# Ledger of designs, part 115: peptides against a protein of PDB entry 1BH9

Target 1, 89 residues: chain A of PDB entry 1BH9
Amino acid sequence: FSEEQLNRYEMYRRSAFPKAAIKRLIQSITGTSVSQNVVIAMSGISKVFVGEVVEEALDVCEKWGEMPPLQPKHMREAVRRLKSKGQIP

## One batch from the design tools (peptide; made by RFdiffusion4, then SolubleMPNN)

Design b2_p30_3_s3 (from b2_p30_3, 12 letters changed)
Fold by OpenDDE base, seed 2:
Structure b2_p30_3_s3 (fold): chain B 89 residues (1-89), chain A 30 residues (1-30)
Amino acid sequence: as target 1 above (89 residues)
Amino acid sequence: SLEDYIREVGEKLGFPQSVIDELVSIASLT
């Protein structure tokens, strides 16, 4: 990896969805308060999900002979492929 | 299913079963 690539990777690795936003989203669904542990867990699962989709989308982009940034068509194809493989619901 | 995915990923991430169960319950509401 170049230094720039490494920096982007590290930033992504350390990034997380804002806890307040996740909490509000869950509470909007349940209509009740949720624990901090549930928020942490949901954040973790969400990051895994997004990471898997983005990784697949980058692969799609490359296979189509295109360059980043990702476009909606790459994301749609990525989701389709991951679902067909049973890797995401 | 979404519920199955949550269980699988939650277990891989080492979350307590009680937390996973609550997440699955929340997911079932959507």
Scores: peptide ipSAE 0.316, ipTM 0.839, DockQ to the pose 0.926
Fold by OpenDDE base, seed 4:
Structure b2_p30_3_s3 (fold): chain B 89 residues (1-89), chain A 30 residues (1-30)
Amino acid sequence: as target 1 above (89 residues)
Amino acid sequence: SLEDYIREVGEKLGFPQSVIDELVSIASLT
C-alpha cells in the first residue's frame, strides 16, 4: 500500500454511521426506543455490510478492466454477486 | 435471509445474544 492508500483505508476504517441517525431509523421501524447496544450493533453490522459490498465492487471494477473510483454500476453488480454467493441477504 | 445475516455477523462481532435477538426481531418487521 502506498501512503495515500493506507490513509484512505484508515479513514474508511474509522468511519461510522451516526448513532443518532441509526437510532432514529430503528425507532421509526419499531415505534419505541432502543438500547444503546442495539444502536452500536446495528452500526457495526451496517459497516460490515458496506465493507463487503465495497470490497466486491472493487473486484468487479478490476474484472471489468476499469479503475477507481467506484461507480454505481460496480456497486449494483457487487450486490448481485454477493447475493448469488450467499454472502449477503 | 436478513435475519440469518444479522445473526451470523452479530455472532462474529461478538455481540450479546440478547442484542442479536432484538435486531433479528426488528429485521422481521421490515
Scores: peptide ipSAE 0.328, ipTM 0.846, DockQ to the pose 0.928
Fold by OpenDDE base, seed 3:
Structure b2_p30_3_s3 (fold): chain B 89 residues (1-89), chain A 30 residues (1-30)
Amino acid sequence: as target 1 above (89 residues)
Amino acid sequence: SLEDYIREVGEKLGFPQSVIDELVSIASLT
């Protein structure tokens, strides 16, 4: 993958979602217990997703000539753009 | 799709295939 993607992954992996919350969410879907590795993986993927959206939203905010903090309109536009680029589902 | 995204990101993050497959399976339940 590109250097840009790697940079995004590294930047947004500095923090993680609470494992307990992720585990509970997954188990509510499956109805069964899941492994620690699945929880870790889900947490990582989710963090990457959130990071990409936030980064794009910051870019949207800047391009619109607006100042932080991010607003829902920035997040919505970010998601739209990322989907258009095929970077998120 | 969400499943494709999980596979792509999971592979890039270096997760074991077995873990990725399980995540994809879970995603398919939604």
Scores: peptide ipSAE 0.314, ipTM 0.836, DockQ to the pose 0.839
Fold by OpenDDE base, seed 1:
Structure b2_p30_3_s3 (fold): chain B 89 residues (1-89), chain A 30 residues (1-30)
Amino acid sequence: as target 1 above (89 residues)
Amino acid sequence: SLEDYIREVGEKLGFPQSVIDELVSIASLT
């Protein structure tokens, strides 16, 4: 990765989904309240997932000889690659 | 599967099994 790509990845890595938003989303699915621990856990897993996708997308962008910012095609290819490698469902 | 992914990542992150089980249950609703 270029320094710019690494910096961008680190920015994504340091970001987090708002707990309130995650809680509301889960509650919309379950129809009932969920514990704080479940929200924290879901947030953590979601962060890992997004981080892996972004990292792969940055790698795709670089391997294609293209420059940031990431485009939808990079994200699509990243997801495809991660699925093929069995790293995401 | 999504459920398998949650279990794997949850275990790696050191989440309590009860929390992982609940997350898997939630995921199964989608």
Scores: peptide ipSAE 0.328, ipTM 0.847, DockQ to the pose 0.880

Design b2_p30_3_s4 (from b2_p30_3, 14 letters changed)
Fold by OpenDDE base, seed 1:
Structure b2_p30_3_s4 (fold): chain B 89 residues (1-89), chain A 30 residues (1-30)
Amino acid sequence: as target 1 above (89 residues)
Amino acid sequence: SLIDYITRVGRELGFPQEVIDELQKIASLT
């Protein structure tokens, strides 16, 4: 990662989904209340997922000889690559 | 699969097995 890529990655890494939104989403699916631990866990997994996609997208951008910021094409290619590697579903 | 992903990442993050199990159940509903 270049310094610029690292900075942008950190910006994405530091972002978070509101716990309330995650809780509402899960409860909409289950139809019942969910524990705080489940909300925390889902938030954590979601964060890891976003992080994995973003770092792959930054790698794609760099390998394509392009400069930040990330574009939708980088994100789509990142997801494709991660799926092909079996890293994400 | 999504369940496999939850299992892997859950372990990496050190989640208790009961939490991972609950997440797997939730994932199965989608």
Scores: peptide ipSAE 0.434, ipTM 0.887, DockQ to the pose 0.930
Fold by OpenDDE base, seed 2:
Structure b2_p30_3_s4 (fold): chain B 89 residues (1-89), chain A 30 residues (1-30)
Amino acid sequence: as target 1 above (89 residues)
Amino acid sequence: SLIDYITRVGRELGFPQEVIDELQKIASLT
């Protein structure tokens, strides 16, 4: 990673989905309340997922010889690559 | 699969097995 790309990656990595939003989403699916630990866990897993996609997208951007910010084409290619590797569902 | 992903990442993050089980249950409902 370039210094700029690493900085952006760290910013993305530090971001988190609001617990309230995750709770609402899960409750909309289950139709019932969920534990705080489940909300925390789902938030963490979602964060890892986004982080892995962003990391791959930064790699794609670099390999294509392009500069930040990331574009939709980088994100799409990242998802494709991660799926092909079996790293994400 | 989504369940496999949740299980892998949950273990990597050190979540209790009971929480992973609940997440797997939720994932199975989708």
Scores: peptide ipSAE 0.430, ipTM 0.885, DockQ to the pose 0.859
Fold by OpenDDE base, seed 5:
Structure b2_p30_3_s4 (fold): chain B 89 residues (1-89), chain A 30 residues (1-30)
Amino acid sequence: as target 1 above (89 residues)
Amino acid sequence: SLIDYITRVGRELGFPQEVIDELQKIASLT
């Protein structure tokens, strides 16, 4: 990563999903309350997922010879590549 | 699959097995 790409990646890495929103989303699926640990775990998994996609998108942007910031086309290509590799569902 | 992904990432993050089991159960509902 270039310094600029690394800085942007760090910004994404430091972002977090609100626990309340995650809890509501899970409960909308299960129809019942979930434990705090499940909410924390789901938040962590979601963070990893976004991080993996962003990391791949930064690589796509660089390989295409383009400059930051990331564009939707980079994110779409990143998801496609990660799926083809079997890294994400 | 989503379940495989949750299992992999859950283990990488060091989640307790009981939490992973609960997540897998939730994932199976989607």
Scores: peptide ipSAE 0.441, ipTM 0.889, DockQ to the pose 0.900
Fold by OpenDDE base, seed 3:
Structure b2_p30_3_s4 (fold): chain B 89 residues (1-89), chain A 30 residues (1-30)
Amino acid sequence: as target 1 above (89 residues)
Amino acid sequence: SLIDYITRVGRELGFPQEVIDELQKIASLT
């Protein structure tokens, strides 16, 4: 990664999903309350998922010889690659 | 599958098994 890409990646790594929003989303699906640990876990898993996609997209951008910021085409290619590798569903 | 992904990542992050079980149950409803 270039320094600029690393800086952007670090910003993504530091970002977090709002706990309350995740709780509301899960409860909308289940129709019942969920534990604090489930909310924390779902938030963590979602963060890992986004991080893996972003990391792959940054790699795609670099491999294509393009400069930040990431574009939709990088994200689409990243998802395709990760699915083909069996890393994401 | 989504359940497989949740299980893998949950274990990697060191989540308690009871939490993973709850997540799997939720995922099975979708």
Scores: peptide ipSAE 0.428, ipTM 0.885, DockQ to the pose 0.836

Design b2_p30_4_s1 (from b2_p30_4, 16 letters changed)
Fold by OpenDDE base, seed 2:
Structure b2_p30_4_s1 (fold): chain B 89 residues (1-89), chain A 30 residues (1-30)
Amino acid sequence: as target 1 above (89 residues)
Amino acid sequence: ASEEELKKAYEAMFEFALSKALEFARKLLS
């Protein structure tokens, strides 16, 4: 990979969802307090999900004959494709 | 939480994750 590609990947890898926001979201749905471990687990799941979407988006970008960086249109198409595959609801 | 509540939680997290993914993409374009 080029330095630019590596840089983008590092940005993704270092990215994180706000822990407090995840906690509040879960608690708003379950109606109960959740442990730190649950928040960590959900954070991880979300990160993996984003990774899957990003991978699909990169594939979309390539198939469209375009080059990174990813654009919102690639992300939207990625989600559409993943839904059609039954990978995400 | 019930199975249904867990399902809703996952769905909400997917939406949240998608939003963050789009935000990430936006940052890449800046």
Scores: peptide ipSAE 0.029, ipTM 0.462, DockQ to the pose 0.576
Fold by OpenDDE base, seed 4:
Structure b2_p30_4_s1 (fold): chain B 89 residues (1-89), chain A 30 residues (1-30)
Amino acid sequence: as target 1 above (89 residues)
Amino acid sequence: ASEEELKKAYEAMFEFALSKALEFARKLLS
């Protein structure tokens, strides 16, 4: 990646999801309340996942011959490619 | 796009990624 792309990746890697937001999202999916430990675990998993998606999305953007910043289409394609690679189900 | 618009766009993408991460987690638990 270019320095600019790497900087963007680092920005995402340094980001953190608010605990409350994760809790709400989990609850919206499960329909039940979740423990703090579950939120912490999901926070970590989500952080790693977002990093991987962003990395793949940057690669997608580059392979498509497009310039940053990333767009939702890059994120969607990144997820699709990660699935095809077997990194995510 | 303005810096604020970009920020919102990235936030939306983060939410999307977070949602997918949770789906991934659900699949791992199934």
Scores: peptide ipSAE 0.050, ipTM 0.501, DockQ to the pose 0.071
Fold by OpenDDE base, seed 1:
Structure b2_p30_4_s1 (fold): chain B 89 residues (1-89), chain A 30 residues (1-30)
Amino acid sequence: as target 1 above (89 residues)
Amino acid sequence: ASEEELKKAYEAMFEFALSKALEFARKLLS
C-alpha cells in the first residue's frame, strides 16, 4: 500500500462517534435504556454507513468535476444513489 | 425474543458491519 492509501485507511479506522452520543440517540428512539453491546453494535453499523456514504459522495464530487471538501449536495446525492442501488434502505 | 436470539442478532450485525468495513477498507486502499 502507498503511504497515502494507508493514511486514508487509518483516518477511517480511528474515527468513531462518541459512545455517549450514540447511547442517547438510541435511547431517545427506543424510549428505554440500552446495553453497552447495543451501543457498540450501532456504533459500528453507523461508522460503516457513514463510510459508505462518504465514499459515494467522494465519487459524486469527482464525477461532477468538483474538489473536496464535500458539501451537503454531495452527501444528499450519495444517499440518493445508494438507495437507488439498494445498498441502503 | 430470547436472550440467545438477541445475541445471534447482534452477532449478525457485527458480522455485517465487519464485512462492510472490510469492503470499504479495500476500496480506500485501492
Scores: peptide ipSAE 0.023, ipTM 0.436, DockQ to the pose 0.098
Fold by OpenDDE base, seed 5:
Structure b2_p30_4_s1 (fold): chain B 89 residues (1-89), chain A 30 residues (1-30)
Amino acid sequence: as target 1 above (89 residues)
Amino acid sequence: ASEEELKKAYEAMFEFALSKALEFARKLLS
């Protein structure tokens, strides 16, 4: 791996969503109390999703011949592509 | 239904994750 790849991985590894925010969001939808384990599970799923979307968005940005930083259009296109690939529900 | 509620939760979290992904990407590539 390049230094840049390692740096991105480290940033990803260290990143996390606020548990309280996730818990509130889930509970607002389900209308019921959510256990800590559910929050942890959802946090993990979301983190994986973030990683995959960012990776795809970077590829989109590169293929479009554009320079960082990533823009909403890259993220939207990334999601579209991942959906078409069946990577995202 | 519990299943529908779960699906909505996932969808909401995906949207949330997308927002965070954009923020993360901007910070990482700035």
Scores: peptide ipSAE 0.031, ipTM 0.479, DockQ to the pose 0.668

Design b2_p30_4_s2 (from b2_p30_4, 15 letters changed)
Fold by OpenDDE base, seed 1:
Structure b2_p30_4_s2 (fold): chain B 89 residues (1-89), chain A 30 residues (1-30)
Amino acid sequence: as target 1 above (89 residues)
Amino acid sequence: PSEEELKKALEAVFEFALSQALEFARQLLA
């Protein structure tokens, strides 16, 4: 990947999920108020998960001889591979 | 929350994260 592509990837990797959205999502399921620490933990887990999936998807894209941007097929394959490796549930 | 609720929450968060990843990938990794 070019330096520009790598920089954009790192920019995305350093981005954060909206805490409010995560909090609402969890609360919609539990039906109770969720602490900030729980939101932080879930956000962190999500960030790690996304990072691993995107990284794997980029690898898939490259191995398939294709160019960015990532497509749904790359993401789906990445998830399958990570599941097979036991890296994600 | 119960263990089952936590599991559901985790799964939902993963699905959300995956969708966000795809959107951001299209926007920033072009």
Scores: peptide ipSAE 0.151, ipTM 0.630, DockQ to the pose 0.687
Fold by OpenDDE base, seed 2:
Structure b2_p30_4_s2 (fold): chain B 89 residues (1-89), chain A 30 residues (1-30)
Amino acid sequence: as target 1 above (89 residues)
Amino acid sequence: PSEEELKKALEAVFEFALSQALEFARQLLA
């Protein structure tokens, strides 16, 4: 994809997910308070995970002879493929 | 938290992250 798209994607890759939302999700499952470090770790892991999915989705999009923007079908197929490869849970 | 709870937490966070990524992808990669 274009240099402009790459630049926007890189900005996204450097951004952080909403920590408050992640904290609430974890606490809703564990039923106990979660430290800031745990939230940071989970946020980082999630960001890496999303990066891999997006990259795979872009590949899927290209393999299907389509162009960005990504669509739900690309994301779903990307996750399926990565799971098949054992790269994500 | 137990190992199982941590696993569930990760899965929940991943689902959230994927949802966010999908929303942003349309804008960032348009």
Scores: peptide ipSAE 0.158, ipTM 0.633, DockQ to the pose 0.662
Fold by OpenDDE base, seed 4:
Structure b2_p30_4_s2 (fold): chain B 89 residues (1-89), chain A 30 residues (1-30)
Amino acid sequence: as target 1 above (89 residues)
Amino acid sequence: PSEEELKKALEAVFEFALSQALEFARQLLA
């Protein structure tokens, strides 16, 4: 992967996860309002999750001898592997 | 909220995150 691609990924990694979307998702299930702290926590967890999945997917892509961009098959395999490792639920 | 609702909420958040990861992967790593 090019240095430019890594830089773009790092920029994404540093960006904040959409709190509003997280809040709506939780509230759509619970039917009640959710505190800001819960949203912050869930946003943080989501951000970490995204990073781990992308990293694993890139590894999958590379190990399969394929080149970016990532495809759904890479993401699905990444999630499967991370679950197997116990890194994600 | 019940434990089950919290679990479902977490799963929904992860599904959303996965979708976002895929989207950003396409945009940033293409």
Scores: peptide ipSAE 0.151, ipTM 0.626, DockQ to the pose 0.707
Fold by OpenDDE base, seed 3:
Structure b2_p30_4_s2 (fold): chain B 89 residues (1-89), chain A 30 residues (1-30)
Amino acid sequence: as target 1 above (89 residues)
Amino acid sequence: PSEEELKKALEAVFEFALSQALEFARQLLA
């Protein structure tokens, strides 16, 4: 990533997981209200997860001799590799 | 919520996150 791309990525990470959306998603599963702390924890875990997947996907893209933008195949391979390494469930 | 419900919620959040990441990948890497 260039500095500019990294900045955009960080801004995305901050905004891509709005608490309201995460809260609604959790509540749709549980059928009841959840605490703000649970939402914060789930948001944080999600951000870390996405960061690791994107980083791995970029590596996959490079190793395959391809250029950005990332495609679903890169993301799928990234997830597979991270699971294989035991870095994600 | 039960542990099972939390697990399902986490999985749903992961799927949501991946979907969002793909959606904005073009913008991030432009």
Scores: peptide ipSAE 0.132, ipTM 0.594, DockQ to the pose 0.609

Design b2_p30_4_s3 (from b2_p30_4, 15 letters changed)
Fold by OpenDDE base, seed 1:
Parts: structure tokens; sequence; C-alpha cells
Structure b2_p30_4_s3 (fold): chain B 89 residues (1-89), chain A 30 residues (1-30)
């Protein structure tokens, strides 16, 4: 991967996860208001999860001899591999 | 929330995260 691609990935890693979307999602399911702490926790966990999936997907893409952007097939394979490794449920 | 609601929430967050990962990858890693 180019330095530019790595830089953009790091920008993503540093970006804030859409907390508002997470809050709305949880509240739509529970039917009740959720605390900020719950949103923060879920957002943090989600961000870490996204990062791990993206990193694995990039590895898949590279090993398959393909170039970015990532495609659904890379994401699916990444999830499969991470599940196999026991890193995600 | 009930156990079922929590499980649904976790599943929804999981799916949302996957969707966001793909979206961000397309936008920033193109």
Amino acid sequence: as target 1 above (89 residues)
Amino acid sequence: PTKEQLEKALQAVYEFALSQALEFARELLA
C-alpha cells in the first residue's frame, strides 16, 4: 500500500464513530433512552471492530493480488478469517 | 432491556459496523 493509502487509513482510525447513529439504533431496538456511557462503549467497541475488519480485509485484498478500494468479497473473507481466529464472534 | 433486545442490539451494531467499514474503506482507501 502507498503512503497515501496508509495515511488515509490512519485518518479513518482517528475519526469519530457515528455515535448518533449508534444511539438511534440501540434506542430503536430497546424502545428506551440509552445513557451516554452505553453509547460510548458501543461506539468504541464498534470502532475497534471496524478497524480489525478493515485491516484483515486489506490483507486479504493484498494476498489476492488485488488493489483497493475494498470490496464486499474482501470484507466477507476478512470476517470469516477473524471468526476462524476467534477474534470476533 | 431484555436479553433478546440486547442480542438484537448487538447484532444490529455488528451489521452496522460492517456496513460502515465497507463505506469508509471505499471512501478513504480508493
Scores: peptide ipSAE 0.152, ipTM 0.634, DockQ to the pose 0.633
Fold by OpenDDE base, seed 3:
Structure b2_p30_4_s3 (fold): chain B 89 residues (1-89), chain A 30 residues (1-30)
Amino acid sequence: as target 1 above (89 residues)
Amino acid sequence: PTKEQLEKALQAVYEFALSQALEFARELLA
């Protein structure tokens, strides 16, 4: 991948995960308000997860001889591989 | 929350995170 693409990916990795969205999502399931600590924990875990999946997906894309942007098939394969490696649940 | 609610929440967050990753990839890695 090009240096520009890698740079854009790094910018994404440094960006904040949508904590507000996670809070709303959890509350929609539980029907009650959740503590900030819970949101922080879930946001942190989710951010790490997303980052690892994207990295793996890019690797999958490259190994398959394909070019960005990433497609659902790359993401699905990435998740499968990460689970196989025990890196994500 | 109940154990069942927690499990549902975790699953929802997982799916949400995956969808967000796809969205960001389309926006930044095109």
Scores: peptide ipSAE 0.124, ipTM 0.586, DockQ to the pose 0.627
Fold by OpenDDE base, seed 5:
Structure b2_p30_4_s3 (fold): chain B 89 residues (1-89), chain A 30 residues (1-30)
Amino acid sequence: as target 1 above (89 residues)
Amino acid sequence: PTKEQLEKALQAVYEFALSQALEFARELLA
């Protein structure tokens, strides 16, 4: 990351994953309303997951000797690697 | 929610997050 990119990443880490979408997903499964705390928790988990995938994808991109922007192939490889490491389901 | 519902919810959230990851990545790296 450049300094600017790192700053944006830190801001991302401090933010919440889209709450509305998470709430809709959970409620579509449970069939009932979910509390704000549940949404916050699930949003946090999602945020951490996305962050880890992005970090791995950047590493993949670099190791393949390629330049940004990230492409779907980087994301697919990142997920594969993280799964093999047991870091994500 | 039941244990089964929770597991299903986690899986759904995982898949949703993954589908959004590239977009977020590009926003961060722009």
Scores: peptide ipSAE 0.263, ipTM 0.744, DockQ to the pose 0.687
Fold by OpenDDE base, seed 4:
Structure b2_p30_4_s3 (fold): chain B 89 residues (1-89), chain A 30 residues (1-30)
Amino acid sequence: as target 1 above (89 residues)
Amino acid sequence: PTKEQLEKALQAVYEFALSQALEFARELLA
């Protein structure tokens, strides 16, 4: 990350994940309402996960000698690598 | 919710987050 990208990443970390979507998703599975705390937890985990995937994808892009913007292929490879390293399920 | 449901929810959230990751990346890195 550049300094600017790092700053934006930090801002992202402080921002909220789409909690409404997460809530709806969970409720669609449980068939009932879920607590705000559960939504917050799931949203937080998701946010961290996205950040890690993005970071890895940027590394992939760089290692492949390619330039931004990130493409689906970078994301797929990032996920594969993170799984291989045991950092994500 | 049961533990199993929560696990399924977590998996679904994972998949959802992954599906949104590229979009967030583009917004974040633009």
Scores: peptide ipSAE 0.260, ipTM 0.738, DockQ to the pose 0.694

Design b2_p30_4_s4 (from b2_p30_4, 16 letters changed)
Fold by OpenDDE base, seed 1:
Structure b2_p30_4_s4 (fold): chain B 89 residues (1-89), chain A 30 residues (1-30)
Amino acid sequence: as target 1 above (89 residues)
Amino acid sequence: MTEEQLEAARKAMYEFALSKALEFARKLLS
């Protein structure tokens, strides 16, 4: 990433997963309220996941001889590869 | 939390993050 891209990445990473949205998502699954710590943990994990997927997807895009922007096919392949590597469940 | 709930949570979080990642990619690389 260029400096500009890195700055935009950091900006997005900090704002991509609002606590309220994560809380609602978890509660919709568990059927009960969740603690702030759980929301914080899940938010952090999600942010890390986004970074890893994007990084892998860029590699996929490059290896396929294609140019950005990333497409859903790159993202799906990235997830597949990360799963095969055991980097994500 | 049941195993089924854990699986549902995993899938939901991955799908959510994937969607956000795609959105991010478009913004970042535009």
Scores: peptide ipSAE 0.117, ipTM 0.591, DockQ to the pose 0.616
Fold by OpenDDE base, seed 3:
Structure b2_p30_4_s4 (fold): chain B 89 residues (1-89), chain A 30 residues (1-30)
Amino acid sequence: as target 1 above (89 residues)
Amino acid sequence: MTEEQLEAARKAMYEFALSKALEFARKLLS
């Protein structure tokens, strides 16, 4: 990461997923309304998940000897590795 | 919520998060 990229990354990690979007997604699956606590929990989990996946994907990209930007293949491999490590379900 | 719905929700959330991660990655590395 450049200093500029790192700064943007840190700002993102401090942000939260849009609650409305998460609420709509969950409700589209369950067909019923969900509580605010559920939305908050899922928002937090999603934020942590995204951060870990991005970090792992960058490592994958580097290990494969490839240059940014990240591609779907890097993200897929990152998820597989994180699951293998038990860091995400 | 049934077990099937829970599993579907989990998968949907992962796909949603992955999409957002890609969006962020594009912005970060542009």
Scores: peptide ipSAE 0.115, ipTM 0.593, DockQ to the pose 0.594
Fold by OpenDDE base, seed 4:
Formats: sequence, C-alpha cells, structure tokens
Structure b2_p30_4_s4 (fold): chain B 89 residues (1-89), chain A 30 residues (1-30)
Amino acid sequence: as target 1 above (89 residues)
Amino acid sequence: MTEEQLEAARKAMYEFALSKALEFARKLLS
C-alpha cells in the first residue's frame, strides 16, 4: 500500500471502541449484566474487524486498479471478501 | 480522504464491527 493508504489505515487503527457503548449494546441483547472481561473481549474483536475491513478495502482498491481514497464500494466488497475467506462471520 | 469522509467511514465500520462483535457475544453467552 502507498504511504497515504497506510496513513489512513493507521487513523482507523488508532480508533477505539468505547467500552460503555459496547457494554450497553451487549446487555441490550443478553438482558443481563456483562462482565468487564466480556466487554474487553468484544472491544478487541471489534477492533480486529475494523482493521481487517480497512486492510481488505485497501487491497480491494488496489486490486481493482483504482486509486485512493477508499470508497464505500471498496468497504462493501471488503466485507464480502472477508466473509468468503472466513475471516469474519 | 477528507476528514468528513474519514469520520463517516469510521462510524460505519464501528457499526459493522459492533454488530459482529455482538453476534459473537451472543454465541459466547448462550
């Protein structure tokens, strides 16, 4: 990837999921209190997903012979590919 | 990519990631 692409990727990578939000969302689904460890785990998984989507999207953009910046179509395709690869559910 | 585009993208990605994370959480807690 180009330096510009990597720079954008790093901006995403530096993003963090708010634990409070994750906790609330999980609890809304389970209907019960969720431990901090579960929140941490889900936060980590979420971060991985974000990273993988960005990375794959950059790859998609490159493979399609297109130039930055990333577009929604790249991200949509990235998700589809990641699912097919079994990298994400 | 503009700052606005970046923010929009991050939000969308967060929503996706959270959705998938919640699916895992549901399975783990079931």
Scores: peptide ipSAE 0.064, ipTM 0.537, DockQ to the pose 0.059
Fold by OpenDDE base, seed 5:
Structure b2_p30_4_s4 (fold): chain B 89 residues (1-89), chain A 30 residues (1-30)
Amino acid sequence: as target 1 above (89 residues)
Amino acid sequence: MTEEQLEAARKAMYEFALSKALEFARKLLS
């Protein structure tokens, strides 16, 4: 990572998903209203997941000897690997 | 919220997060 890229990544790590979007998504699945705390919890889970997937995907891309940008295949492989490692349910 | 609902929500959130991760990654590496 360049310094600029690292900075952007760190900015992301400090950000959060839009609560409204997450709330809508959860409620569309449960069919019931969810509390703010549930949204916060799910936001945290998603944030951790995104961070780990991106890191793993970058590793996949590098190990495959490929160049940026990341592609869906890198992300899919990253998820597969993280599941096998028990990092993702 | 039942455990089944929670699991469904988690899966959906993972899919959502994956999409966002890809978007972010592309921006990061562009």
Scores: peptide ipSAE 0.124, ipTM 0.595, DockQ to the pose 0.701

